# Peptides against a protein of PDB entry 4PN1: the designs that were tried, part 223

Target 1, 261 residues: chain A of PDB entry 4PN1
Amino acid sequence: KIEMNFLNKPIVPDTTKVISNFLTHYLITEPVEHVEIEAKLGTLIDLETQNRFEFPVMNETILNPEFNLRTRFESDMTASEHKYLNEFLNQAFRDSQKPGRLPFAYKHTKQVDLFYETEDNSRDKIRVSKNQSDNQVLACVKKRRVADLFLYCPNDAFDIRISISDELPVSMPSGNQQPSLTRLKDRVGYVHQEIKIDLTKTTQNDPVYDTTERHELEVEFGNIADLRDRAQKAKDGMEAPLFRRVQLFMDNVRILRREHS

## One batch from the design tools (peptide; made by RFdiffusion4, then SolubleMPNN)

Design b1_p30_5_s2
Fold by OpenDDE base, seed 1:
Structure b1_p30_5_s2 (fold): chain B 261 residues (1-261), chain A 30 residues (1-30)
Amino acid sequence: as target 1 above (261 residues)
Amino acid sequence: MEEEELKEKFEKEIEEFFKKVDEEWEEMRK
């Protein structure tokens, strides 16, 4: 018979605790009403060298937001890397359909995002998302970035940005208003245990710059109500359910950031 | 249909589906 440790009780990695506390703050303490919580794969770039950031740590490390490290985060990857991840997730999907496994769900979406200026001249733009095939409105929102948490991952292909956003549903812009920006999105989505994994190709036409293409991978909590409930329980002294959910999320992120062509 | 036959059919359908997705993805990258 084997025990977990000398107390025979589960322990939680410090990373899980830090992230859980970060989430609890914006779920419960200062609650964001229409919260979106996502992790993006990308690269922390040193502004001085313009290369990937180098810090004297040997593993996954949450960066302290109180320190200005003179970095920027690029939420992009090469087309080759994006294709590799797509193939990897396709295989994971297939394997999950086997008996004894929990299956992935799959969705392919092509949409156009139209950005409009607000009547109050606020910095936040209204985003109208439409399905490219039938022009059906999927969403009309005003999205605000609330907070970021960066993970430096020296041993992996990608670094991570965890973002808290407020996605407020708003009314459609007036019929006479023209969009200031149009963005095409081709998204392949995978859902496993209410964790969403999206591969997105974004094409944007800029009048000043040539057409830009981005390749992004994001991991999102698919059940915010459940996560908020877990966070409340954590504040009330029962932390285990939140820790387990955050651990699941982070393990999925860790799998993906380690994959490279 | 026997359970094994259903499984094989489902696996084949999944493979065909992802083949199409991969082809579409490659075309978008040209």
Scores: peptide ipSAE 0.000, ipTM 0.283, DockQ to the pose 0.010
Fold by OpenDDE base, seed 4:
Structure b1_p30_5_s2 (fold): chain B 261 residues (1-261), chain A 30 residues (1-30)
Amino acid sequence: as target 1 above (261 residues)
Amino acid sequence: MEEEELKEKFEKEIEEFFKKVDEEWEEMRK
C-alpha cells in the first residue's frame, strides 16, 4: 500500500497558507466591504539598478512586506508578450469547450475610465467607468488600495502582485466637474471556475507626459461572496475550502506567468 | 474633441491586437 507521506494526510503548500491568511485578514478580520482581490503579472524592479530585482532565492517567494527591499512593481509587459498570452488563452478557451471540460466564458469590453478629484482632496479619485460603445455607466467607485503582497518568481517570465482593494460605490460627480484623467481600456476577459483572467490594453493621455499605453494581465477572484464564506469557515476551523480556492487561483496565476514569447 | 480623438486613436491601435480573439470567438459561436 502506498501512502501520501508518513502521516498519510494531504499537505498544504506554505504559499497557499500565507496567501490564505493574507486574504482572510481583509475578508474577515478587518473586512473590506467592497473588496477586490486580484493578481497582476509584472516585474519587480530594483530601484538601485532599475533592472529586475535579483534576490537570492530559487523559486516563487512571497516577499515580506515588513522589509523595504527598495523595489517597485511594474504591472506591464510588452505588446508581444501580451499578444502571446492572448493567443495562449484563446487556445485554452477552445480546449475548454471540449466534452468533459469546464468551459471558459469570454467577454470583450471596451471601456472608458474617467477619474475625478474628490471634494476632500483625498488621494483616492472617483472613477466613472463607461462602455465605449453606448456610453453606459458601468460603475462609479472610489477605489482604495488596501494592501499588496508581492511574489518574486525568479524562474518565470513575470513576478506577481496580489492586491486588496476597496471599491466603494459612490455617487456620480457633479455634472460640471471635469475629469482629471481619462483612460481607455480594451479588455478581453476569460472566466473559468469563477476566476477571471483579463488581458487589458490601456491608453492614457497624460497632460504632462505623452500618451502612454500599458499591457496588463490580471487574475481576479470572481466570486467574493464565496471566497468570504470560505474564509469564514477557515476562521471557524475548516480551512480546506479556502485553501482549495486559493490553490486554484494561484495555479492559474502560475500557468500564466510561465508563458512568454 | 480631445476625448473623441483619443478614442479614435485607441480604437485604431487596439483593433488589430484583439481582432484575432474576436474572430475566433465568432467562429466558435457558429
Scores: peptide ipSAE 0.013, ipTM 0.318, DockQ to the pose 0.012
Fold by OpenDDE base, seed 3:
Structure b1_p30_5_s2 (fold): chain B 261 residues (1-261), chain A 30 residues (1-30)
Amino acid sequence: as target 1 above (261 residues)
Amino acid sequence: MEEEELKEKFEKEIEEFFKKVDEEWEEMRK
C-alpha cells in the first residue's frame, strides 16, 4: 500500500496557496463585482536590457508585486508559436471527445472591439464588441485592471501574468462619438472543466500608428460564481475546494506555457 | 465495440473539423 506522505494527506503547493490568497482577496475581501480572472502567456521583459527578465530562481516563482523590478509584460508570441499551440489544443480537443474523457467545447469568434474615451477622461476606455459578420453588439463594457500577479517561469517558453479585472457593463457611447481605437479579434476558444483557453489574433488599427498584430493565449476561470463560492469556503476555513480549482487552472497554464514550436 | 465505434466516429469528424481550423489559422498567420 502506498500513501501520499507520512501523514497520508494531500499537500498543497505554496504557489497554489499564494494564488488562492490573491484570488480570495479580490473575490471576497475586497470583492470585484464583475470580476474577470485570466492568465496570459507572455514574456517578462527587463526594461534595461529589453531581453527576457532574469531572476535568480530556478523554477516557477511568483514575483512579489511590492517590488518594482523594472519589467514589462509582453503578452505576445510569434505566429509560429501561436500556430503550434493551436495544433496542440486541437489535438487535446480531439482526444477529449473520446469516451471516458471530459470533452472540450470549442468556439470560434470573430469580433471587432471599438474603444471609446469616457466622458470623464478616465484611463479606462469603453469597449464595444461587435460580431464581425453581422455587426451585432456583443458587449459594451468598461474594463478596469485591478491587479496583476506575475509568474516568472525560467524553465518554460513563457512567463505568466494573472490579472484581476473589473468588466463593468456600461451604456453604449453616443452615436456621435468615434472610436479612438479599433481591434479585430479572431479568437479560437476551448473550454474544459470550465477553464477557458483562448487563442486570439488581434489586429489593431490605429489612425496614428501602423497596424499591429498580436498573438495571445489566455486562460480564464470560466465559472466565477463557483470560484467565488470556493473562495468563500476557503475564507471560512475549508480551503481544499479553492486549492483544487486553482491547481487545475495552474496545471492547464503550465501545460500550455511549456508547448512551443 | 460500441465505444470503439464512437471513438472512431468522433476522431474522424473532429479531424475533419480541425483540419479546416488549422487551414484557417495558417491563412490567418500569413
Scores: peptide ipSAE 0.017, ipTM 0.339, DockQ to the pose 0.010
Fold by OpenDDE base, seed 5:
Structure b1_p30_5_s2 (fold): chain B 261 residues (1-261), chain A 30 residues (1-30)
Amino acid sequence: as target 1 above (261 residues)
Amino acid sequence: MEEEELKEKFEKEIEEFFKKVDEEWEEMRK
């Protein structure tokens, strides 16, 4: 007979605990009503060197937000990296359709995001999202970034930003308002066990610069209600359900950030 | 159709689908 350890109990990684506590704060303690929780793959850039940040650690490390490390996060990757991840996820999708597996769901969307200035000249813009094919309004929201948690991943192709956002549904802008910015989004979405994985190509026309293209990979908690319930249970002394969900999320992120062309 | 035949058919359809998706992505990147 083999046991897991001398207690014969599962041990929660410290990373899982830290992230769980972070999420619990914005789910329960200071709850964000229309919360979006996502991880983006990207690169922590040292503002001094303009290269990838080098921190004296040898593995995945959550950076303490209380310290100003003079870094920025670039949530972009090359077209080749994006393509590789797409192929990787396509294969994962196919494999998940086999008997005995939990299948991925797949969705391809082409979206137009129209950004409008608010009447109060707030920094937050109203985003109207429309389907490119039929111009159907998908969403009208005012998105506010609430908090970020950065993971430095020296052994992987990408670093990670976990973001808490508030997506407040708002009324459509008046018909006389013109968008300040328009973005085209081509999104390939994969869902597995209520974890959403999105590959997004964003095209933006700049009046001064040539058309810019960005390639992003996002991992999002697809069931916020369930996550909030788990967080509440954690506050009530039962942490295991939350830890399990966060562990699942992070394992998926870890798989993806290790993949590169 | 036998269950295995159905499985094979679906696998083929999925493969063909993703081939098209990949091609579309590649075209958009040109």
Scores: peptide ipSAE 0.014, ipTM 0.312, DockQ to the pose 0.010

Design b1_p30_6_s1 (from b1_p30_6, 16 letters changed)
Fold by OpenDDE base, seed 3:
Structure b1_p30_6_s1 (fold): chain B 261 residues (1-261), chain A 30 residues (1-30)
Amino acid sequence: as target 1 above (261 residues)
Amino acid sequence: MEYDKEANEENIKKSAEELKNSIILPMSWL
């Protein structure tokens, strides 16, 4: 007979605990009402060198938010990396349609995001999202970044930013107001076990700057109500359901951040 | 250690300011 350890009980990795505590804070302790929780693939950049930051660690490490490390996070990748990930996810989608697997759902969307300044000159712009095909309004929100948690991943192609955001639904801007910024989004979305994986190509026309294109990969919790329930149970002393969900999320992120062209 | 919200918010603000100076790579294959 084989046992897991000398207690013969499951043990939870410290990474899972730290992330779970971070999420529980913004789900339960100081709850964000219209919460979005996502991980972006990108690069931690040293502000002094403009190169990838280097820490004296040998594996995935959550950075302590109490320390100002003089870094920025670039949520971008090359077109070739983005293409490779798209092909990888397409194959994963196909394989999941086989008998005995849980299937992916797939959706391709093209939208336009229009950003409007608020009358009070608030930092938070109003975003109106429209479908490119019929100009139907999909959403009108004021998005606020609440918190970030950074993971330095020295053995992988990408570092990770986990972000907590508040997406407050708001009224449409007045008909006379012009958008300050327009962004085109070409998005391929994959959903597996209520974890959403999005590959997004964004094109932004700036009157001062040349047209900029970004390639992003995002992993999002697709069922916030379930996640909040799990976080509440964790606060009540039953941590296992939350830990399992966070582990699933992070395993998907870990798969993706290792893939590169 | 309990999560320090204030420290995290300051890091977000700083990261956002620094991101404005980042270079974006081309999307030629999509």
Scores: peptide ipSAE 0.005, ipTM 0.317, DockQ to the pose 0.026; fails the geometry check
Fold by OpenDDE base, seed 4:
Formats: C-alpha cells, sequence, structure tokens
Structure b1_p30_6_s1 (fold): chain B 261 residues (1-261), chain A 30 residues (1-30)
C-alpha cells in the first residue's frame, strides 16, 4: 500500500496557497464587484538592463509584492511563439474531442476596442468593445487594474502576471466623443472546464507611431461565481475546493508557459 | 484565508499606471 506522505493526507503547495489567498482577498475580503481574474504570459523585464530579469531562484516563484524589483511585465510574445501556441491549443482541442475526454469549446472573435477619456480625466478610460463584423456593442466598461501577482518562471519561456481587474459597466460615451485610441483584437478562445485560454492578436494604429502588433496569451477564470463561492468556503475554513480550482488554473498556465518552438 | 493588502500597495499603484499607459501609448505591455 502506498500513502501520499507520513500523514497520508493531501498537502497543498505553498504556491497554491499564496495565489488562493490573493484571490480570496479580492473575491471576498475586499470584493471586487465585476472582477476579472487572468494570468498573462509574458516576460519580467529588468528596467535597468531591459532584459529578462534574473532572479536568484531556480523554479516558479511568486515575487513578493512588497519589493520594488524595478521590473516591468511585458505581456507579449513573438508571432512565431504565438503561432506555435495556437497550433498547440488546436491540437489540444482536437484531442479533447475524443471519447473519454472533456472537450474544449472554441470561439473566434474579432473585435474593435474604442477607448474614451472620462469627463473626470480619471486614469481609467472607458472601453467600448464592438464586434468587427456587425459593429454590435459587446461591452462598455471602465476597466480598473486592482492588483497584480507576478510569477517568475526561470525554467519556462514565459513569466506570469496574475491580474485582478474590475470591469465596471458604464454608460456609452456621448455621440460627440471621439475615441482617443482604437485597437483591433483577433481573439481565438479555448474553454476547458470553465478555464478560458485566449490567444489575442492586437493591432493598434497610432497617427504618430507605426502600427503596433501584440501577441498575447491569457488564461482566465471563466466562472467567477463558482470561484467566489469557493473563496468564501475557503475563508470559512474549507479550503480544498478553492485549492483544487486554483491548482487547475495554474496547471493550465504551467502547460502553456512551457510550450515554445 | 487572508491576504495582506498593504503588501500589494505598490502593485496596485503600478497596475494603475500600467493601465493608464497601455491606453495612451502605442506600445503596451498590459
Amino acid sequence: as target 1 above (261 residues)
Amino acid sequence: MEYDKEANEENIKKSAEELKNSIILPMSWL
């Protein structure tokens, strides 16, 4: 007979606990009403060297937010990396359609995001998202970034930023307002067990600067209500459901950040 | 479970600045 450990009980990795606590804070303790929780693949850049930061750690490490490490997070990848991940996810999608598996859902969305200044000149702009095909308004929100948690991943192609955002629904800008910025998004979305994986190509035209293109991969909790319920249970002393959900989320992130050409 | 908000104050500030810059700047890492 084999046991898990000398207590023969499951033990939760500290990474899972830290992330779970982070999420619980913004789900329950100081709840964000219209919370979006996503992990983006990218690179922690040392502001001094402009290269990927080399932290003195050997594995996936949550960076202590108390320290100003003079880093920025670049949520971008090369077109080739993005293409590879798309092919990888396409294969994963196909494999998940086989008998005995839980299938991916797939969605391809092309949208335009229009950004508007607020009357109060707040830092948060209004984003109007429209479907490119029919110009249907998909959302009108004031998105506020609430918190970040950074994971340095020295053994993988990408570092991770987990972000808490508040997507406050707001009224449409007045018809007389012009957008300050327009972004085109081509998004390929994969959903597995209510975890959303999005590959997004963003094109931005600037009148002064050349067209910029970004390639992003994000992993998002697709069922916030369930996550909030799990977080509440965790706060009430039953942590296992939250830990399991966070573990699932992070395992998906870990798979993706390891994939590169 | 509790999370120390004070520990994340700098990240909150950085997040706000990053969001602002991502909207204004042609090149963004948001």
Scores: peptide ipSAE 0.000, ipTM 0.249, DockQ to the pose 0.031; fails the geometry check
Fold by OpenDDE base, seed 2:
Structure b1_p30_6_s1 (fold): chain B 261 residues (1-261), chain A 30 residues (1-30)
Amino acid sequence: as target 1 above (261 residues)
Amino acid sequence: MEYDKEANEENIKKSAEELKNSIILPMSWL
């Protein structure tokens, strides 16, 4: 007879607990009202070497936010890496349509994001998102970055930044205001079990710098209300639902960060 | 242990700066 361990009960990995606590803080303890929670694939760059950060660990680890490790996070990837991930997700989508599986949903969007300065000259910009085809307004928000949690992943193609943001809905800027920045976004989105996976190609024309393209992959919690409910239950002493949801999220992230061209 | 927000101060600062620096153009190219 085999048992799971000497208690014969499931044990939650420490990574799951740490991330769950991070999320619970900004969902429940000091709640962000219009919270967005996403993980971006990218690279932790050591500011001293300008190479990928090196730390004396052999597997996925959450970096302690109390320490300034003199790093920056680059959420960009190569076009070839982005293409590979797109092909990978397309195959995963196809496989999920088979009998006995939970299917992916898919959406392709092309939008333009217009960024405006606020009247009070705050650091937070107003972002107006419009559909490229018909110029319909999709969203008008003021986004504030609240917190980050970084995962160093030495065995994988990418490191991870989990970010908490506040996306406050706001009124449209005055018609006399000019955008300070405009970005074109080509986004393919995959949704599985209310977890969103977005591949985004962003094009930006700079009058001084040539047109730049950025390729990003982000994983987002698609049901914040459910996540908040789970976090509340965790604060009330029932942690299992939150842990399960965080594990699902992180397993999807782990799959993706291992894939590379 | 619950997450300590004060421990994340440096990352918050970096995140804010990253967001700020993502919008550097004096005028839209559009």
Scores: peptide ipSAE 0.006, ipTM 0.294, DockQ to the pose 0.025; fails the geometry check
Fold by OpenDDE base, seed 1:
Structure b1_p30_6_s1 (fold): chain B 261 residues (1-261), chain A 30 residues (1-30)
Amino acid sequence: as target 1 above (261 residues)
Amino acid sequence: MEYDKEANEENIKKSAEELKNSIILPMSWL
């Protein structure tokens, strides 16, 4: 008989523990009320060289936020990489429809995001999201970035930013206000085991700058209530449910960041 | 947005048709 290890028990990777603790802080310790938790694929850029950051590590590494590494994160990829990931996810969707598998759900959405300044000139803008086809209002929120955790991935095409945000529902801006910014979003969304994977093409028309296009991939925890329950259980000494959910999330992220054209 | 399980079950049934509308990036974007 083969055993897992000398205790013959599962062991939790250190990465899973660190991320679980990070999430627990903003779910339970200093709770964010309308929390969004997502991972974005992108590149850590060295501010001095303007190239990808180089650190003397050989594998996926969570960067300590206490250290100023003089980096920025670019949540963008090439159109070819984005297309490849779309095709990859389409195949994963098809394979998940087979007997004995848990199926993906799929949704294609085209929306326009309108950004409005607040009366207090706060950094946080009001975002109104509408369907492009019928102009139906989908959401009106004020989003605040609460925290970021960066993973440097030297062996993969992308680095990772895990972000915690507060998405506060707010009233629609007055009819006399003009949007300061408009973004068109073309998004394909895949959901598997309550984890959401989105491929988004964003087009921004700036009156001063040329039209900019971005290609993004994000992975989001779809069931925050369940995640918060797991985090509370972890605080109460039962960590296994939280670790399992974080491991699932990170395995999905790891699959995606390894796939490139 | 929080995941709606009931909405997801309906989406699964329609997903095969919706997949036909997946993003295809034109070669001009490469």
Scores: peptide ipSAE 0.005, ipTM 0.335, DockQ to the pose 0.014; fails the geometry check

Design b1_p30_6_s2 (from b1_p30_6, 17 letters changed)
Fold by OpenDDE base, seed 2:
Structure b1_p30_6_s2 (fold): chain B 261 residues (1-261), chain A 30 residues (1-30)
Amino acid sequence: as target 1 above (261 residues)
Amino acid sequence: MEYDKKANEERIKKSKEELKNSIILSMDWL
């Protein structure tokens, strides 16, 4: 008989612990009320070289937020990479429909985001999201970025940014206000075990900046209530449920970041 | 090591300022 180790118990990867602690902080310790938790695929750029950041590590590494590494994160990818990931996810979707599997759900959405300045001239803009087809208001929120956690992934096509955001529902801007920014979003969404995977093509019209097109892939926790419950249990000494959910999330992220055109 | 929230918030603030001055825009900070 073979045992997995000298304790014959599963071992939690350190990455899982670090991320779990990060999430627990903003779920329980200093709780964000309307929390969104997502990972974006992208590239850590060294501000000095303007190339991908080079760190003296050989594998996935969470960067310590206490250090200023003089980096920026670019959540964009090439059209070819985005297309490849779309094809990959489509295949994964098809395979998941087979007997004995848990199926993906699929949704295609097209929306327009209108950004408005706040009355207090705060940094955070009001975002009004509308369906492109019928102009139905989908959301009106003030989104605040609370925290980021960066993973440098030297062996993969992409680095990862895990972000905590607060999406505060707010009243619609006054009718006399003009949007300072508009974004057209074409989003293909996949959901598996309450983990949301979104491929988004965004066209942005900015009065100050040139029109830009972006291709993004994001992975989001689709059940925040469950995640918060798991985080609370972790604070109470039962860490396993949280670790399992974080591991699932990260495994999905790891699969995706390894794929490239 | 405990997560330093304050350090992270300051980092984000700085990054946002840098992005505003950069040709490369982030969807998250516009």
Scores: peptide ipSAE 0.006, ipTM 0.279, DockQ to the pose 0.030; fails the geometry check
Fold by OpenDDE base, seed 5:
Structure b1_p30_6_s2 (fold): chain B 261 residues (1-261), chain A 30 residues (1-30)
Amino acid sequence: as target 1 above (261 residues)
Amino acid sequence: MEYDKKANEERIKKSKEELKNSIILSMDWL
């Protein structure tokens, strides 16, 4: 008989604990009402060098938000990397359809996001999302970034930003209001065990910097209610369900950030 | 070490300001 360890019990990686605590704060302690929790693949850029940030660590490391490391996060990748990840996920999708597996769901969405300034000139814009094919309104939200947690991943192709956002449903802007920004999104979404993986090509027309195209990969918790319940249980002394869910999320992120063309 | 929400919010604010000064566009709402 083989045991897992000298206690014969599963242990939780410290990374999982830290992330779980971070999430619990914004799920339970200071709850964000319409919370979105996502991880983006990208690059931590050193503002001084404009190159990828270098930190004296050898593995996945959560950066302490109390320290100003003079970094920015670029949530972008090359078209080649994005294509590779798309092919990778397509294969994963196909493999998951086999007997004995839990299947992926797949959705392809083309939408336009219209951003409107608020009357109070707040930094939080109203986003109206419409389906490109029929102009049907998909959502109208005021999204506020609440918190970030950065993972420096020296061994992987990408660093990670985990973000907490508040997506407040709001009324449509007045008919006389013009959008300050228009963004076209071509999104392919994969869902596995209520974890959403989205590849997005974004086209943005900027009057100053011309048309830009961005390539992003996002991993999102697809069942916030369940996650909140798990977080509540964790506060009540039963941490295992939350840890398991966070571990699943992070394992998916880890798979993706290790893949590159 | 306890999570400092205020520090995190300040960092986000700073990051957004830096992005506004960058030619590199982000998916972030600015």
Scores: peptide ipSAE 0.007, ipTM 0.285, DockQ to the pose 0.030; fails the geometry check
Fold by OpenDDE base, seed 1:
Structure b1_p30_6_s2 (fold): chain B 261 residues (1-261), chain A 30 residues (1-30)
Amino acid sequence: as target 1 above (261 residues)
Amino acid sequence: MEYDKKANEERIKKSKEELKNSIILSMDWL
């Protein structure tokens, strides 16, 4: 007989606890109404060198937001890396269709995002999303970044930003208002056990800046209601359901950040 | 363990200020 450890009880990694606590705050303690919770793959950049920062740690480390580390997060990757991840996820999708597995769902979407300045000239812009094929309005929201948690991953191809956002539904901008930014999004989405993985190619047209292309991978909690329920249970002393869900999420993130071309 | 919301908000504020003129970086806030 094999036991888990000398107590023969599950042990929760500190990473899971810290992330769970972080999520619980914005789900329960100070609840964000229209919350989006995602992890993006990218790179922590040293503002002084403009290279990937080298923190004095040897493994996955949650950075303490209390400290000014003089870093920025670049939520981008090369086209080659993005292609590799797409191929990897396609294979994972195929393998999940086999008997005895839980299948991925797959969706390919093309949309255009139009960004408008707000009347108060706030940094938070109104985003109107439309389907590229028929120009149908899919959403009109004002997205506010509420909180971030950064994971430095020295052994992996990517660092991670976990973000809490509030996507407030808002009225359409006035017909005479021009977009400040336009993004064409080519997105492939994979859903497994209500964890959503999106690969997005974004072409951004800016009236002031040159057109930019970005390649992003994001992992999102696809069932916020369930997550909120788990977080509430955690606040009530039953932490296991939340920990399990966070562990699942992070394991998916860990798989992806280790993949490179 | 309680999450330090204030510290996180301060970090975000600083990041927004530092990145305001970067088109690529500003995308993270849209």
Scores: peptide ipSAE 0.008, ipTM 0.276, DockQ to the pose 0.032; fails the geometry check
Fold by OpenDDE base, seed 3:
Structure b1_p30_6_s2 (fold): chain B 261 residues (1-261), chain A 30 residues (1-30)
Amino acid sequence: as target 1 above (261 residues)
Amino acid sequence: MEYDKKANEERIKKSKEELKNSIILSMDWL
């Protein structure tokens, strides 16, 4: 007989533990009420060199938030990379429709985001999202970035930012207010086992920086209530359900960050 | 190692300050 190890029990990767603890903090310990938890693919850039930051590590590494490394995260990729990922996910979608698999769900959305300044001069803008086709309001929120966790991935095409955000539903801005910024979003969304994978092409007209287009891929926990329940169980000494969910999430992220054109 | 929330928040604050005029930061708001 072959055993897994000298305890003959599964072992949890340290990355899973660290991320699980990070999530548990903002789910349970200091709970964010309207929490959004997402991972974005991108590049950690050294602010001094404007090149990808180089860390003295050989594998996926969670950066210690205690250190100010003078980095920025660029949540962008080339159009070709984005197209490749779209094709890849489309194929994954098709394959998942086969008998014996759990199917993806798919949704294509086109929206316009209108950003408004708050009356209290808060740093957090109000975002009104509308459907491009019929101008129906999809959401009106104030989004606050609460925390980030960065993963440097030297062996993969992309680095990762895991973000905790608070998306507070708010009332629509007054009809006399003009948006300070508008963005057009073309988004293709895939959902598998309640994990959302979105490819987003964003077009923004900026008076200072001209019109820019960004190509983003994000992975989001689609069932926050379940995740919060798992995190609570973890606090109560039953960590396995949370670890399994985080592992699933990270495995999806790991698949995607390795893909490139 | 226990997660240091305060350190993380300060890091984010500093990064946002450094990038306050960056279109990249603006575009990252999705």
Scores: peptide ipSAE 0.015, ipTM 0.277, DockQ to the pose 0.032; fails the geometry check

